# Peptides against a protein of PDB entry 4M9S, part 10

Target 1, 135 residues: chain A of PDB entry 4M9S
Amino acid sequence: SRGLVGVECITPYSYKSLAMALQRCVEVLSDEDRSALAFAVVMPPGVDIPVKLWSCVIPVDICSNEEEQLDDEVADRLKRLSKRGALLSGKRMPVLTFKIDHIIHMFLKHVVDAQTIANGISILEQRLLEIGNNN

## One batch from the design tools (peptide; aimed at target 1 A38 V111)

Design b1_p12_5_s3 (made by RFdiffusion4, then SolubleMPNN; from b1_p12_5, 6 letters changed)
Fold by OpenDDE base, seed 4:
Structure b1_p12_5_s3 (fold): chain B 135 residues (1-135), chain A 12 residues (1-12)
Amino acid sequence: as target 1 above (135 residues)
Amino acid sequence: MLPQFDWSKILE
């Protein structure tokens, strides 16, 4: 069983229906937003995560290499995802954070490529170590 | 089993 202790689909039907709805939502996303959503699977469900940590895993290919611009671009992507309803929930205060719900996280665990998940975790670990060493 | 990041180390 993959790591979402306590999160169970009420019925197979509920899961199928949700999966279908989510798949439709994902299909209309841009490639960049879809990629961002995929890497959201690396985040702990139900936890408000600061944008800085999201930026450790969300791939950004269209910005200057400035960290501030990176965070802004990541934030914009996450904001767009949050506007798609249940995909993400954002909070502005006291710090801009985004949260992935358990159900969405469970969905992503089933549909996101295993190598993508592994890579995301590896990148996150590496970047967190770098951040920790620089503080 | 898919790898999972242990966030407890960071969020502690």
Scores: peptide ipSAE 0.255, ipTM 0.809, DockQ to the pose 0.037
OpenDDE base, seeds 1, 2, 3, 5: peptide ipSAE 0.246, 0.253, 0.157, 0.251; ipTM 0.807, 0.813, 0.721, 0.811; seed 3 fails the geometry check

Design b1_p12_5_s4 (made by RFdiffusion4, then SolubleMPNN; from b1_p12_5, 7 letters changed)
Fold by OpenDDE base, seed 4:
Structure b1_p12_5_s4 (fold): chain B 135 residues (1-135), chain A 12 residues (1-12)
Amino acid sequence: as target 1 above (135 residues)
Amino acid sequence: MLPKFDYSIFLS
């Protein structure tokens, strides 16, 4: 899907209106899905990102710490988010990826707690460093 | 702890 690539917020009112709509979407999510959405803010917008990288940041509460199980749970959460409005855009081929649109990303930057953002960035940086050292 | 969402920026 295209997500919100065609949406433009050129006035404060337009952005506020969209933010109110997005707030409604966020409030009806489960705690786990809402948490996943919050941490999506640390990803660069407009980029198809493989689930493996999403799993570096998305918190997992239910499944074991096995990598494959973590990826599966993360994928499920991201899939649910992609079905809720245009919060994310998924692509199954050639590799399962998800993309956050710029406007959603901007919204999250405004509403997600600063501590959450900082923690997410720290975690992502740590995981990317580990991946880089192993390759 | 769950992430916190603050929408106050859109209420002013």
Scores: peptide ipSAE 0.587, ipTM 0.916, DockQ to the pose 0.509
OpenDDE base, seeds 1, 2, 3, 5: peptide ipSAE 0.587, 0.585, 0.585, 0.585; ipTM 0.915, 0.916, 0.915, 0.915

Design b1_p12_6 (made by RFdiffusion4)
Pose (drawn by RFdiffusion4):
Structure b1_p12_6 (pose): chain A 126 residues (1-60, 70-135), chain P 12 residues (1-12)
Amino acid sequence: SRGLVGVECITPYSYKSLAMALQRCVEVLSDEDRSALAFAVVMPPGVDIPVKLWSCVIPVLDDEVADRLKRLSKRGALLSGKRMPVLTFKIDHIIHMFLKHVVDAQTIANGISILEQRLLEIGNNN
Amino acid sequence: SFPSPSILPVPS
């Protein structure tokens, strides 16, 4: 209910809070990977979820979502790969409350909608 | 279509 700023203190670390650190990991990022990361906010964290359940919210055969989610986990270890039972990714929690009070307030609601939308279109496949 | 996302800087 306040993000990482709820716990920021003087610590043996050079950063007042972990968000100031993560700030850079996002700054060095490919412009688009900045995009895919900026959206993975609206995902469930600590939950393993498929490439297609990701192809819905991440921008651009759609494995390209996976490629971005791979660079994203290789570069700052921001996501998480888990090869089988099915090629799936996962957003950890700290790497989430970073994005919550950091991603543009609108883009949160837009990701919520673009998803409930593309979810419903997989509802129309049947 | 996707909006252009942005990430806010964390204050010091």

Design b1_p12_6_s1 (made by RFdiffusion4, then SolubleMPNN; from b1_p12_6, 4 letters changed)
Fold by OpenDDE base, seed 3:
Structure b1_p12_6_s1 (fold): chain B 135 residues (1-135), chain A 12 residues (1-12)
Amino acid sequence: as target 1 above (135 residues)
Amino acid sequence: SYPKPRILPVPP
């Protein structure tokens, strides 16, 4: 059963309309939340991702180097994004996770700067390796 | 320091 990864080709019209709507949503975000949204593009769409993994890529300026504070701050940002339309979907049980929708992810792939995407992926990969080596 | 992400404006 070859799962047709249905590239839901958002029609150019649907994309343009979505892009306009999403652009408006992005404009009203804080700089921090907008940054978090941008880096969400590095996550695989449709997958419930634990906050710990989000914390690998979401830029946070925290005074403390405590990992717990990092996760909490990241979670707060992601929660805010989840309350803004369909930007993210949060799940509290069994573990707090967030998921980016395929449509939103497709939007981000087009509007987020290529260098930002590349940097985000590089950072994620590096930090995942560090986590993996410590386990 | 994280690079500041840039969300490009949607082309009109």
Scores: peptide ipSAE 0.084, ipTM 0.741, DockQ to the pose 0.571
OpenDDE base, seeds 1, 2, 4, 5: peptide ipSAE 0.041, 0.041, 0.040, 0.041; ipTM 0.684, 0.666, 0.655, 0.674; seed 4 fails the geometry check

Design b1_p12_6_s2 (made by RFdiffusion4, then SolubleMPNN; from b1_p12_6, 5 letters changed)
Fold by OpenDDE base, seed 2:
Structure b1_p12_6_s2 (fold): chain B 135 residues (1-135), chain A 12 residues (1-12)
Amino acid sequence: as target 1 above (135 residues)
Amino acid sequence: PYPKPKILPVPE
């Protein structure tokens, strides 16, 4: 029962202006990167999340079912997103992690389909249970 | 297979 608690934040920036800017950023993304960004909504904002956990929800089509390849592909997508302004913040050391900002997370909660969010959370929970049971 | 995410237009 790991409830991800979302924290709402107050921004000095106009939501409308920020939303417009973010919408434009989303529109220019590739379909794959946009999908990755959408599923970032299921992660708690402001937390450095290991790539392995991101791989639980980021959709990747891999020819090989090797976990290493999955993590690498997910990492590449997240790295691309991290280069798009404040969308994600990556840390390489000591472990490769990515963090979604509170403001971006709030934006995603408004624009990502509610059912997609619910499904993403469910998938994350299921994968976490599987990981936990296999340890 | 993962569900296909849907991002809606930002509300005006």
Scores: peptide ipSAE 0.050, ipTM 0.704, DockQ to the pose 0.596
OpenDDE base, seeds 1, 3, 4, 5: peptide ipSAE 0.050, 0.049, 0.049, 0.049; ipTM 0.702, 0.700, 0.701, 0.703

Design b1_p12_6_s3 (made by RFdiffusion4, then SolubleMPNN; from b1_p12_6, 5 letters changed)
Fold by OpenDDE base, seed 3:
Structure b1_p12_6_s3 (fold): chain B 135 residues (1-135), chain A 12 residues (1-12)
Amino acid sequence: as target 1 above (135 residues)
Amino acid sequence: PYPKPRILPVPP
């Protein structure tokens, strides 16, 4: 049985319709959740990413004395995003992780400002280096 | 300080 690799040719029409639907979903988010979603574009799609790595890029205004709450606050934001359609998929076991789907990631690559993407990558790289040097 | 992210509107 030759599995027809259905080239899901996302027709321009399907893409436009999906983009419009996603745009509406983004518009109803809080400013904080929208910011978190924007920076999700720097993560590889289809991969279960631990909250610790998400915390490297998700913008949270936490006082220095509350650094221990960073992962919890990030997790809460990602959980809210996961409840909004297919924006993110959460997994609790064995470790709390979140995954961005390919479709959502492709959407974000087109709508997130290029400077925002560049900044997010730079921040992620810097923080990963810091984590790597402390281990 | 984190940069302010921007999500651009989808063109019509």
Scores: peptide ipSAE 0.135, ipTM 0.766, DockQ to the pose 0.553
OpenDDE base, seeds 1, 2, 4, 5: peptide ipSAE 0.054, 0.123, 0.042, 0.134; ipTM 0.689, 0.758, 0.672, 0.768

Design b1_p12_6_s4 (made by RFdiffusion4, then SolubleMPNN; from b1_p12_6, 5 letters changed)
Fold by OpenDDE base, seed 2:
Structure b1_p12_6_s4 (fold): chain B 135 residues (1-135), chain A 12 residues (1-12)
Amino acid sequence: as target 1 above (135 residues)
Amino acid sequence: PYPKPRILPVPE
């Protein structure tokens, strides 16, 4: 995926134009994919994050409580987002990971509701704690 | 259950 690597918003105009473009991209997403994108804001930008960690925050309605099904569904959503421009960058090898670009992350920080961000962080922290305690 | 995420419109 050709990410926005190396693109800097030099002017407010450039930022506005980019934001408008991103807004249009968001509007055409499904509700599920938009939800996934929204919660991507809680991830550190520029870091390849394993699907397992994404699964801690991406909302998924699964028929079973099997962790494998959760990861697969999350991966599918993230893959779809990765196919839509520079929203996410995926790597399949050596481990399936997804990365949010700094510019996209900055956009999300401005447009995602503050309470949603706070909730997402709390959920992530809780899930990470649970994972850590189970290891 | 996950909280419902909200993405606000970009001000035009």
Scores: peptide ipSAE 0.121, ipTM 0.763, DockQ to the pose 0.637
OpenDDE base, seeds 1, 3, 4, 5: peptide ipSAE 0.064, 0.099, 0.112, 0.057; ipTM 0.708, 0.747, 0.762, 0.700

Design b1_p12_7 (made by RFdiffusion4)
Pose (drawn by RFdiffusion4):
Structure b1_p12_7 (pose): chain A 126 residues (1-60, 70-135), chain P 12 residues (1-12)
Amino acid sequence: SRGLVGVECITPYSYKSLAMALQRCVEVLSDEDRSALAFAVVMPPGVDIPVKLWSCVIPVLDDEVADRLKRLSKRGALLSGKRMPVLTFKIDHIIHMFLKHVVDAQTIANGISILEQRLLEIGNNN
Amino acid sequence: SDYFDFEKIEEN
């Protein structure tokens, strides 16, 4: 209910809070990976979820979502790969409340909608 | 476009 700023303090660390640190990991990022990361906010954290359940909210056969999610986990270790049962990724929690009070307030609602939308279109496949 | 608001981090 206030993000990582709820716990920022003087610590042996050079950063007042972990968000100031993560700031850079996002700044060095490929412009698009900045995009895919900026959107993975609207995902469930600590939950393993498939490439296609991702192909819905991440921008551009759609494995390209996976390629971005791979660079994203290799660069700053921001995501998480889990090869089988099915090629799936996962967003951890700190790497989430970073994005909550950091991603543009509107892009949160837009990801929520673009998803409930593309979810419904997989509902129309049947 | 600008997806991130790094000014909030600096203000805090």

Design b1_p12_7_s1 (made by RFdiffusion4, then SolubleMPNN; from b1_p12_7, 4 letters changed)
Fold by OpenDDE base, seed 2:
Structure b1_p12_7_s1 (fold): chain B 135 residues (1-135), chain A 12 residues (1-12)
Amino acid sequence: as target 1 above (135 residues)
Amino acid sequence: MQYFDFEKIREA
């Protein structure tokens, strides 16, 4: 499937139609993938973000504290989202990254609840701080 | 849904 790179909402009708289509896409996701998508809203759009940073905000319940396992699980979720085409764009080389499209990001900002957004940002900031202090 | 409020789409 193809992404929405370069797509613009020219009319309110177009936006609403697209939003409705995206809503349907979200509704058919698994709970874990849907939660991952929700927290994707905290990432800047149009930027290739490495999995390590995604792992800072994507909620994952794993039995191990292994960082590699966390990253792998996050990567799997993001990969599934990327297979939906427009939701995320994955790039394997040179480093595994995922990017949220501007249009998708605008959609998410609109439909993801404000508290979730705020929480996600706080979590990201906290994790980044921890990473910075530990390295 | 836990994270999404699609009523906002209907209102738009």
Scores: peptide ipSAE 0.545, ipTM 0.892, DockQ to the pose 0.626
OpenDDE base, seeds 1, 3, 4, 5: peptide ipSAE 0.543, 0.541, 0.544, 0.541; ipTM 0.890, 0.890, 0.892, 0.890; seed 3 fails the geometry check

Design b1_p12_7_s2 (made by RFdiffusion4, then SolubleMPNN; from b1_p12_7, 5 letters changed)
Fold by OpenDDE base, seed 3:
Formats: structure tokens, sequence, C-alpha cells
Structure b1_p12_7_s2 (fold): chain B 135 residues (1-135), chain A 12 residues (1-12)
């Protein structure tokens, strides 16, 4: 299956002070927002990703079965994350998108559970394939 | 479930 190819950061992660700050930030997140942040690692950094694609991997515990509601819930989580400094960058126009920066992405790659990363990638690939086949 | 292991950066 073909999905979004993650762009690896060439620069090695060397911002420990930032990592410590990010750790504190992650620790105070709600469980829902923390899980959303974890799965953000599967997205390519530096790319404005539509909420629709985020919704492919962000776990939603309580939501209606409607796709629209799923996107809204995911958007809310990502919005909250974007308000926590450098975690995410949101763009409202022309289309609501969120972007993870290379440095943050690299941080996540180091601290997020390997199984979570692997599962997230698999889920994303599967969902993208399904979306692609419907177009 | 825990998604994060910060010991990975603390040891670096």
Amino acid sequence: as target 1 above (135 residues)
Amino acid sequence: KQYFDFSKIEAA
C-alpha cells in the first residue's frame, strides 16, 4: 500500500533543552491530546496536512459515527496542540491544515513508542489506500 | 497505554 512518505530531517536532533520543554508540555496534556500528538509522528514534517488526513490516524474515543464529526473532533485536538507552542502549526486558510515541524517530528520519533509508530503508519497507509480507491 | 518514553532522550 502506498501512503504519505515521511520526510526525514537531515539535521540530527541536538536541542535537548527543547526536548525537556516539550516533555513538560506533553506531560500536562490530556490523554486524548497526548495520544493525538503521539500519532502525529506518522505525518511528514514541514507539510500542511489537511484535517481529513489527520483523522486517518488520530484515535478518537468518543465521537459520532459520522465522518464530519470525526474530522471536527480531530481538528479540535489539533487546535489545542497548536496552542502549546511548537507542537503543531495550524493554518485556517484556504483549507484547515496542520503541520508538524521537522524538529518536533524528530523529537517524536525518539520518544514515541516504536510499536505506536509502526501501527500508525500501517493505519495511515490503509486509510489512504481506501481514500484513493474511492476517487 | 503510554505512548512516550522520555528516557530515550534523557540518556542522550
Scores: peptide ipSAE 0.596, ipTM 0.890, DockQ to the pose 0.588
OpenDDE base, seeds 1, 2, 4, 5: peptide ipSAE 0.593, 0.595, 0.595, 0.593; ipTM 0.889, 0.888, 0.887, 0.887

Design b1_p12_7_s3 (made by RFdiffusion4, then SolubleMPNN; from b1_p12_7, 6 letters changed)
Fold by OpenDDE base, seed 4:
Structure b1_p12_7_s3 (fold): chain B 135 residues (1-135), chain A 12 residues (1-12)
Amino acid sequence: as target 1 above (135 residues)
Amino acid sequence: MQLFDFEKLREA
C-alpha cells in the first residue's frame, strides 16, 4: 500500500475522500486531543519534532505548570493522536519526537480556524525566542 | 472556541 506521500499527486476526488476520512477521525477525538491536533498545524511538516517543542504550542488542561508534567501530558496526547492512523508519527529513540505528515498538515491548514493558527504561531514564536535566549 | 471549520472542505 502507498503511504500518504503518494496522495500529493492524486485526483481531487481522492483528496476529498481522504479529507472526509480525516474529518471523521477528528470528530471522534476528545476535546483535549482535538485541541492538540488543531495546534499541531503550526509545526513544520515532515520533521521529527521533540516533545519539548510540541509542548510550546499544545494546550494542556488539568495539570500543573511543572515542565515535566507538561511534557508528559503533551506526549500522551501526541501518542494518542499517533494511534489514530496517520495523524502523527512518533519515534522514541534517540529522543521522543513526533512528526506531522505533509498531507495531514495540508488538511489542518485548510480546516483549522485562522485565529487558532495565528495564536499558535504567535505562542510558538514567543516560547522559542525565550528558549533561545536562555541557551 | 471553534477549532475546525469543515465546511471549507466543500468549498475547496
Scores: peptide ipSAE 0.563, ipTM 0.898, DockQ to the pose 0.627
OpenDDE base, seeds 1, 2, 3, 5: peptide ipSAE 0.563, 0.563, 0.561, 0.562; ipTM 0.896, 0.898, 0.895, 0.896

Design b1_p12_7_s4 (made by RFdiffusion4, then SolubleMPNN; from b1_p12_7, 4 letters changed)
Fold by OpenDDE base, seed 2:
Structure b1_p12_7_s4 (fold): chain B 135 residues (1-135), chain A 12 residues (1-12)
Amino acid sequence: as target 1 above (135 residues)
Amino acid sequence: MKYFDFEKIEKA
């Protein structure tokens, strides 16, 4: 079954309407959840990403010395985002993962500050390198 | 810190 990735040609009008709707969704988020959403832009769209990798880029103000608590906090944020419309899609089995949709990702890529994107990528790369070196 | 710039939507 060739999944016709129907490139839904979002008409400019539909895009604008969607963008406005998404803007409203972002504006009502807490600062904490909003920051998490902003950094979500650095993840590849359409891929189920484990929470551990999300935790590499999502900023957590509470320096919990326990890595497990960090992942839990990140998971909670992502879960809240997943409940807010179609911002994220979560899977619990076999591993807890979250996925950003292409449409949402395109929106974020457009509206998230360029410096935030750059910082997020840098942070992610550094963390991935650290993980790779520890393995 | 401002993460989002929605003015880009208005110009699009």
Scores: peptide ipSAE 0.532, ipTM 0.882, DockQ to the pose 0.573
OpenDDE base, seeds 1, 3, 4, 5: peptide ipSAE 0.530, 0.529, 0.531, 0.531; ipTM 0.880, 0.880, 0.882, 0.881

Design b1_p12_8 (made by RFdiffusion4)
Pose (drawn by RFdiffusion4):
Structure b1_p12_8 (pose): chain A 126 residues (1-60, 70-135), chain P 12 residues (1-12)
Amino acid sequence: SRGLVGVECITPYSYKSLAMALQRCVEVLSDEDRSALAFAVVMPPGVDIPVKLWSCVIPVLDDEVADRLKRLSKRGALLSGKRMPVLTFKIDHIIHMFLKHVVDAQTIANGISILEQRLLEIGNNN
Amino acid sequence: FPTPSFDFDNLK
């Protein structure tokens, strides 16, 4: 209910809070990877979820979502790969409350809607 | 898709 700023303190670390650190990992990022990351906010964290359940919210055969999610986990270790049972990724929690009070307030609602939308279109496949 | 952005002012 306040993000990583709820716990920022003087610590042996050079950063007042972990968000100030992560700031850079996002700044060095490919402009688009910045995009895919900026959106993975609207995902469930600590939950393993498939490439297609991702192809819904991440911008651009759609494995390209996976390629971005791979660079994203290789570069700052921001995501997480889990090869089988099915090629799936995962957003950890700190790497989430970072994005909550950091990603543009609107883009949160837009991800929520673009998803409930593309979810419903997989509902129409049947 | 909307172009996303980050609000780094909240980190200061």

Design b1_p12_8_s1 (made by RFdiffusion4, then SolubleMPNN; from b1_p12_8, 5 letters changed)
Fold by OpenDDE base, seed 2:
Structure b1_p12_8_s1 (fold): chain B 135 residues (1-135), chain A 12 residues (1-12)
Amino acid sequence: as target 1 above (135 residues)
Amino acid sequence: MPKPSFDFEVVK
């Protein structure tokens, strides 16, 4: 049974109001969390994505080169984002995953710089290729 | 890594 992803037809008015609210949410984020949110745009919306895959695109400047610490730091950022409205939805079981909603994703596609999006996609693709080649 | 940027002019 493919759950009918209800096409929530957001009216232009509702969209504008939501976009304004989301803008305010973005503006109050830390630089690190805001960066994480920006790169969330490269993930497919409505899909529970494991933290390991998020770590491929979310920039972490100050952490140990240990993969476990990277994932933990990324998870912390995503957890903070998930606590702010509907930015992300976290799921702890069976595996820690995060999902970006379609509405949030559409918002990000409009407001995140196109070059940032392109770079994020390229980085994700590269990292996925590296992971695939190491298996 | 380049810092991402947001453009909210599209929201106004």
Scores: peptide ipSAE 0.371, ipTM 0.836, DockQ to the pose 0.552
OpenDDE base, seeds 1, 3, 4, 5: peptide ipSAE 0.357, 0.367, 0.363, 0.369; ipTM 0.829, 0.835, 0.832, 0.836

Design b1_p12_8_s2 (made by RFdiffusion4, then SolubleMPNN; from b1_p12_8, 5 letters changed)
Fold by OpenDDE base, seed 3:
Structure b1_p12_8_s2 (fold): chain B 135 residues (1-135), chain A 12 residues (1-12)
Amino acid sequence: as target 1 above (135 residues)
Amino acid sequence: FPKPSFDFSVVE
């Protein structure tokens, strides 16, 4: 019996309830963590992304220009987001990475302002070019 | 850095 990979059609109802739950999760975040979550939308869903790449798009106000401090601060924010449930999934080995779930990503695409998304993509592209040229 | 914003009107 070939198990029908039932496309679990998330019913519109399930989607609405999930969206409402996610909205509440976003509303209780700190301003910094909420900002980090907003820009997480520019990352491809379901992919383990190294912290270094996250640091390219997540806004951090640091007093030091040290790259290591930036990565640590970004990692802390992402860790906090991961502790709020399905927002992000972290892996420590072999390299510290974070992954945004498909459902969360889809939610963010609907609720994050289009200009914010566009800005995030632009910033990410710019930083990636800089990294590529320095190597 | 641009300030992010959310619109939850699509959820309500």
Scores: peptide ipSAE 0.496, ipTM 0.901, DockQ to the pose 0.552
OpenDDE base, seeds 1, 2, 4, 5: peptide ipSAE 0.495, 0.496, 0.495, 0.491; ipTM 0.901, 0.901, 0.901, 0.901

Design b1_p12_8_s3 (made by RFdiffusion4, then SolubleMPNN; from b1_p12_8, 4 letters changed)
Fold by OpenDDE base, seed 4:
Structure b1_p12_8_s3 (fold): chain B 135 residues (1-135), chain A 12 residues (1-12)
Amino acid sequence: as target 1 above (135 residues)
Amino acid sequence: FPKPSFDFSNVL
């Protein structure tokens, strides 16, 4: 399957059709999964990101304060997103990672509120600094 | 074309 990565030029028509398809995919998500998808916009597209880094930005309302349970819940959300219209690409080995496609990322940049993006970046930066200082 | 928008303001 030529993944969406092979589309170098999104024509206005392709963008409209893709945006409509993606909109339908997003509309049928739970509020939690939709929130997780929104924060995927802060990740660099085309990069396999470890679940631990996703857990820094994906909001989880109902996990015990155990870091292990947070990673599991985040992984489950990301797995659900990966099953819906290939919104994410998961890789299990050597480490569980998820990747956002460039086209999906471009879509999210257009539909996610600028304040949410800014907040997500700030949270990611803070968590990365905390990880960097603890190593 | 009107850009689709989703309200994510209450996500945080």
Scores: peptide ipSAE 0.067, ipTM 0.750, DockQ to the pose 0.148
OpenDDE base, seeds 1, 2, 3, 5: peptide ipSAE 0.056, 0.047, 0.045, 0.066; ipTM 0.732, 0.721, 0.726, 0.747

Design b1_p12_8_s4 (made by RFdiffusion4, then SolubleMPNN; from b1_p12_8, 5 letters changed)
Fold by OpenDDE base, seed 3:
Structure b1_p12_8_s4 (fold): chain B 135 residues (1-135), chain A 12 residues (1-12)
Amino acid sequence: as target 1 above (135 residues)
Amino acid sequence: MPKPSFDFSNVL
């Protein structure tokens, strides 16, 4: 039994409905949360990603250079996004993680500007290399 | 980084 990983092909109708819903969600976000949502597109969909990895790409203006404060601020933004419908799914245990749904990720690929996506990927790659070299 | 932008014109 080859499980058809049903790529739930969003019907064009479901896509328009989702786009309208997401547009309304984006419109009411703060600038900070909207920026976090934009950069969420660089993460692989369907994967529970630790906050530390999110902090590599989510832009945060922090007064302190403390990494812990960065993770906390990023976590707060992602928590707010998770409360807005299906934008993100958070898990608290065993480690605080957030996941972007395949459908949301597909939408973001179409609406986030290409330069932001490219920059976000480049930043993520750089930060992952830095983390990998320090371990 | 410049503020990210959303373009819904291709979807709606």
Scores: peptide ipSAE 0.493, ipTM 0.891, DockQ to the pose 0.471
OpenDDE base, seeds 1, 2, 4, 5: peptide ipSAE 0.488, 0.488, 0.491, 0.489; ipTM 0.891, 0.889, 0.891, 0.890

## One batch from the design tools (peptide; aimed at target 1 R34 H110)

Design b1_p13_1 (made by RFdiffusion4)
Pose (drawn by RFdiffusion4):
Structure b1_p13_1 (pose): chain A 126 residues (1-60, 70-135), chain P 13 residues (1-13)
Amino acid sequence: SRGLVGVECITPYSYKSLAMALQRCVEVLSDEDRSALAFAVVMPPGVDIPVKLWSCVIPVLDDEVADRLKRLSKRGALLSGKRMPVLTFKIDHIIHMFLKHVVDAQTIANGISILEQRLLEIGNNN
Amino acid sequence: TFMEELRALFSST
Protein backbone atom coordinates (compact mmCIF):
# COMPACT_ATOMS: atom_id res chain seq x y z
CA SER A 1 0.00 0.00 0.00
CA ARG A 2 3.00 2.35 -0.48
CA GLY A 3 5.50 0.09 -2.36
CA LEU A 4 9.23 -0.31 -1.42
CA VAL A 5 9.10 3.24 0.01
CA GLY A 6 7.34 1.73 2.96
CA VAL A 7 10.51 0.19 4.14
CA GLU A 8 13.33 2.44 2.87
CA CYS A 9 16.00 3.08 5.52
CA ILE A 10 19.70 3.69 6.03
CA THR A 11 21.20 0.28 5.43
CA PRO A 12 24.71 -1.03 4.71
CA TYR A 13 23.51 -0.87 1.11
CA SER A 14 24.36 2.13 -1.12
CA TYR A 15 20.63 2.53 -1.91
CA LYS A 16 18.03 4.03 0.22
CA SER A 17 15.59 1.43 -1.15
CA LEU A 18 15.74 -1.48 -3.52
CA ALA A 19 13.67 0.46 -6.06
CA MET A 20 16.51 2.95 -6.59
CA ALA A 21 18.67 0.06 -7.46
CA LEU A 22 16.26 -1.64 -9.78
CA GLN A 23 15.83 1.72 -11.47
CA ARG A 24 19.04 1.16 -13.39
CA CYS A 25 18.36 -2.42 -14.36
CA VAL A 26 15.36 -0.98 -16.19
CA GLU A 27 17.29 1.97 -17.63
CA VAL A 28 19.94 -0.26 -19.37
CA LEU A 29 17.12 -2.25 -20.87
CA SER A 30 16.32 -2.69 -24.57
CA ASP A 31 13.51 -0.18 -25.28
CA GLU A 32 11.07 -3.06 -25.92
CA ASP A 33 12.15 -5.16 -23.05
CA ARG A 34 11.37 -2.00 -21.12
CA SER A 35 7.96 -2.45 -22.61
CA ALA A 36 7.42 -6.15 -21.80
CA LEU A 37 8.68 -5.49 -18.27
CA ALA A 38 6.51 -2.41 -17.94
CA PHE A 39 3.49 -4.61 -18.63
CA ALA A 40 4.22 -7.79 -16.65
CA VAL A 41 2.87 -5.72 -13.71
CA VAL A 42 -0.61 -6.89 -14.42
CA MET A 43 0.43 -10.51 -13.90
CA PRO A 44 -0.01 -12.67 -10.94
CA PRO A 45 3.19 -12.89 -8.93
CA GLY A 46 4.56 -16.03 -7.36
CA VAL A 47 2.40 -17.80 -9.85
CA ASP A 48 3.63 -19.85 -12.71
CA ILE A 49 1.83 -18.82 -15.88
CA PRO A 50 2.27 -19.91 -19.60
CA VAL A 51 3.79 -18.15 -22.63
CA LYS A 52 0.35 -17.65 -24.20
CA LEU A 53 -1.15 -16.27 -20.96
CA TRP A 54 1.76 -13.87 -21.46
CA SER A 55 1.39 -13.29 -25.24
CA CYS A 56 -1.75 -11.39 -24.20
CA VAL A 57 -0.26 -8.45 -22.29
CA ILE A 58 3.40 -8.27 -23.69
CA PRO A 59 3.75 -6.05 -26.84
CA VAL A 60 5.19 -6.47 -30.47
CA LEU A 61 3.98 -18.02 -34.00
CA ASP A 62 4.33 -16.00 -30.73
CA ASP A 63 7.34 -17.26 -28.94
CA GLU A 64 8.79 -13.79 -29.26
CA VAL A 65 7.09 -13.09 -25.95
CA ALA A 66 9.25 -15.87 -24.51
CA ASP A 67 12.41 -14.43 -26.06
CA ARG A 68 11.73 -11.10 -24.35
CA LEU A 69 10.88 -12.82 -21.08
CA LYS A 70 14.19 -14.73 -21.39
CA ARG A 71 16.37 -11.57 -22.00
CA LEU A 72 14.36 -10.08 -19.13
CA SER A 73 15.35 -12.85 -16.75
CA LYS A 74 19.03 -13.01 -18.06
CA ARG A 75 19.42 -9.19 -17.70
CA GLY A 76 18.90 -8.18 -14.11
CA ALA A 77 17.25 -11.46 -13.28
CA LEU A 78 13.88 -9.81 -13.35
CA LEU A 79 11.64 -12.66 -14.44
CA SER A 80 12.00 -16.49 -14.01
CA GLY A 81 12.17 -19.42 -16.46
CA LYS A 82 10.84 -22.90 -15.64
CA ARG A 83 11.33 -25.18 -18.58
CA MET A 84 8.69 -27.95 -18.09
CA PRO A 85 5.79 -29.03 -17.43
CA VAL A 86 5.13 -26.34 -20.03
CA LEU A 87 7.34 -23.41 -21.09
CA THR A 88 6.23 -20.90 -18.43
CA PHE A 89 7.55 -17.75 -16.72
CA LYS A 90 6.95 -16.16 -13.41
CA ILE A 91 7.20 -12.78 -11.85
CA ASP A 92 8.56 -12.70 -8.35
CA HIS A 93 7.07 -10.27 -5.70
CA ILE A 94 9.75 -7.54 -5.09
CA ILE A 95 10.23 -7.28 -8.78
CA HIS A 96 6.48 -6.62 -8.80
CA MET A 97 5.92 -3.85 -6.05
CA PHE A 98 8.70 -2.24 -7.87
CA LEU A 99 6.62 -1.95 -11.00
CA LYS A 100 3.27 -1.21 -9.19
CA HIS A 101 4.18 2.30 -7.86
CA VAL A 102 6.62 2.75 -10.80
CA VAL A 103 4.84 1.85 -13.99
CA ASP A 104 2.60 4.61 -15.46
CA ALA A 105 -0.76 4.66 -13.55
CA GLN A 106 -2.75 4.37 -16.81
CA THR A 107 -0.71 1.49 -18.26
CA ILE A 108 -1.79 -0.56 -15.26
CA ALA A 109 -5.47 -0.17 -16.16
CA ASN A 110 -4.65 -0.75 -19.86
CA GLY A 111 -2.92 -4.01 -19.14
CA ILE A 112 -5.85 -5.07 -16.98
CA SER A 113 -8.21 -4.38 -19.89
CA ILE A 114 -6.02 -5.76 -22.79
CA LEU A 115 -5.88 -8.90 -20.81
CA GLU A 116 -9.51 -9.33 -19.78
CA GLN A 117 -10.06 -8.70 -23.48
CA ARG A 118 -7.63 -11.24 -24.95
CA LEU A 119 -8.74 -13.67 -22.28
CA LEU A 120 -12.28 -13.31 -23.59
CA GLU A 121 -11.15 -13.93 -27.16
CA ILE A 122 -9.71 -17.30 -26.07
CA GLY A 123 -13.17 -17.69 -24.60
CA ASN A 124 -14.56 -17.33 -28.14
CA ASN A 125 -12.28 -20.07 -29.57
CA ASN A 126 -14.78 -22.49 -28.12
CA THR P 1 11.80 11.66 -7.58
CA PHE P 2 13.27 8.39 -8.85
CA MET P 3 9.79 6.89 -9.22
CA GLU P 4 8.77 9.87 -11.31
CA GLU P 5 11.86 9.44 -13.43
CA LEU P 6 10.97 5.79 -14.02
CA ARG P 7 7.37 6.65 -14.81
CA ALA P 8 8.62 9.22 -17.33
CA LEU P 9 11.00 6.58 -18.76
CA PHE P 10 8.19 4.04 -19.15
CA SER P 11 5.91 6.68 -20.60
CA SER P 12 8.58 7.56 -23.20
CA THR P 13 8.39 4.01 -24.53

Design b1_p13_1_s1 (made by RFdiffusion4, then SolubleMPNN; from b1_p13_1, 7 letters changed)
Fold by OpenDDE base, seed 2:
Structure b1_p13_1_s1 (fold): chain B 135 residues (1-135), chain A 13 residues (1-13)
Amino acid sequence: as target 1 above (135 residues)
Amino acid sequence: SVLEKMRKLFSSV
């Protein structure tokens, strides 16, 4: 369990205050946006991740037969999260990407259950293999 | 790759 020993994130806020603030942000989210945020934990922090990859792990309950619509829905959720404080950082150019910061990621690792994390990783791995085999 | 980064991330956890 070599986890978080080394990243002393010097924030102007105490860890407790930051955690409380983040918890409040999470509590006011819709169920869908909160779910999207939870699955963001499977992404490596500090990396600009294309929406296509986010769509591999973000659950979409809407039966859309069009893959493009799925990506759009995922993008909308991630956009909402990016507008909600510093939960995500979005970049539109050259490709629409979203990034989770280390601090947020650390928070999620503590609040998201281990099974959800494991499931998310498994799903992502499966989808990546499928994409890799089809390309 | 993202997958490799994930493996590294979660291998350290």
Scores: peptide ipSAE 0.168, ipTM 0.768, DockQ to the pose 0.039
OpenDDE base, seeds 1, 3, 4, 5: peptide ipSAE 0.151, 0.024, 0.107, 0.113; ipTM 0.763, 0.581, 0.725, 0.728

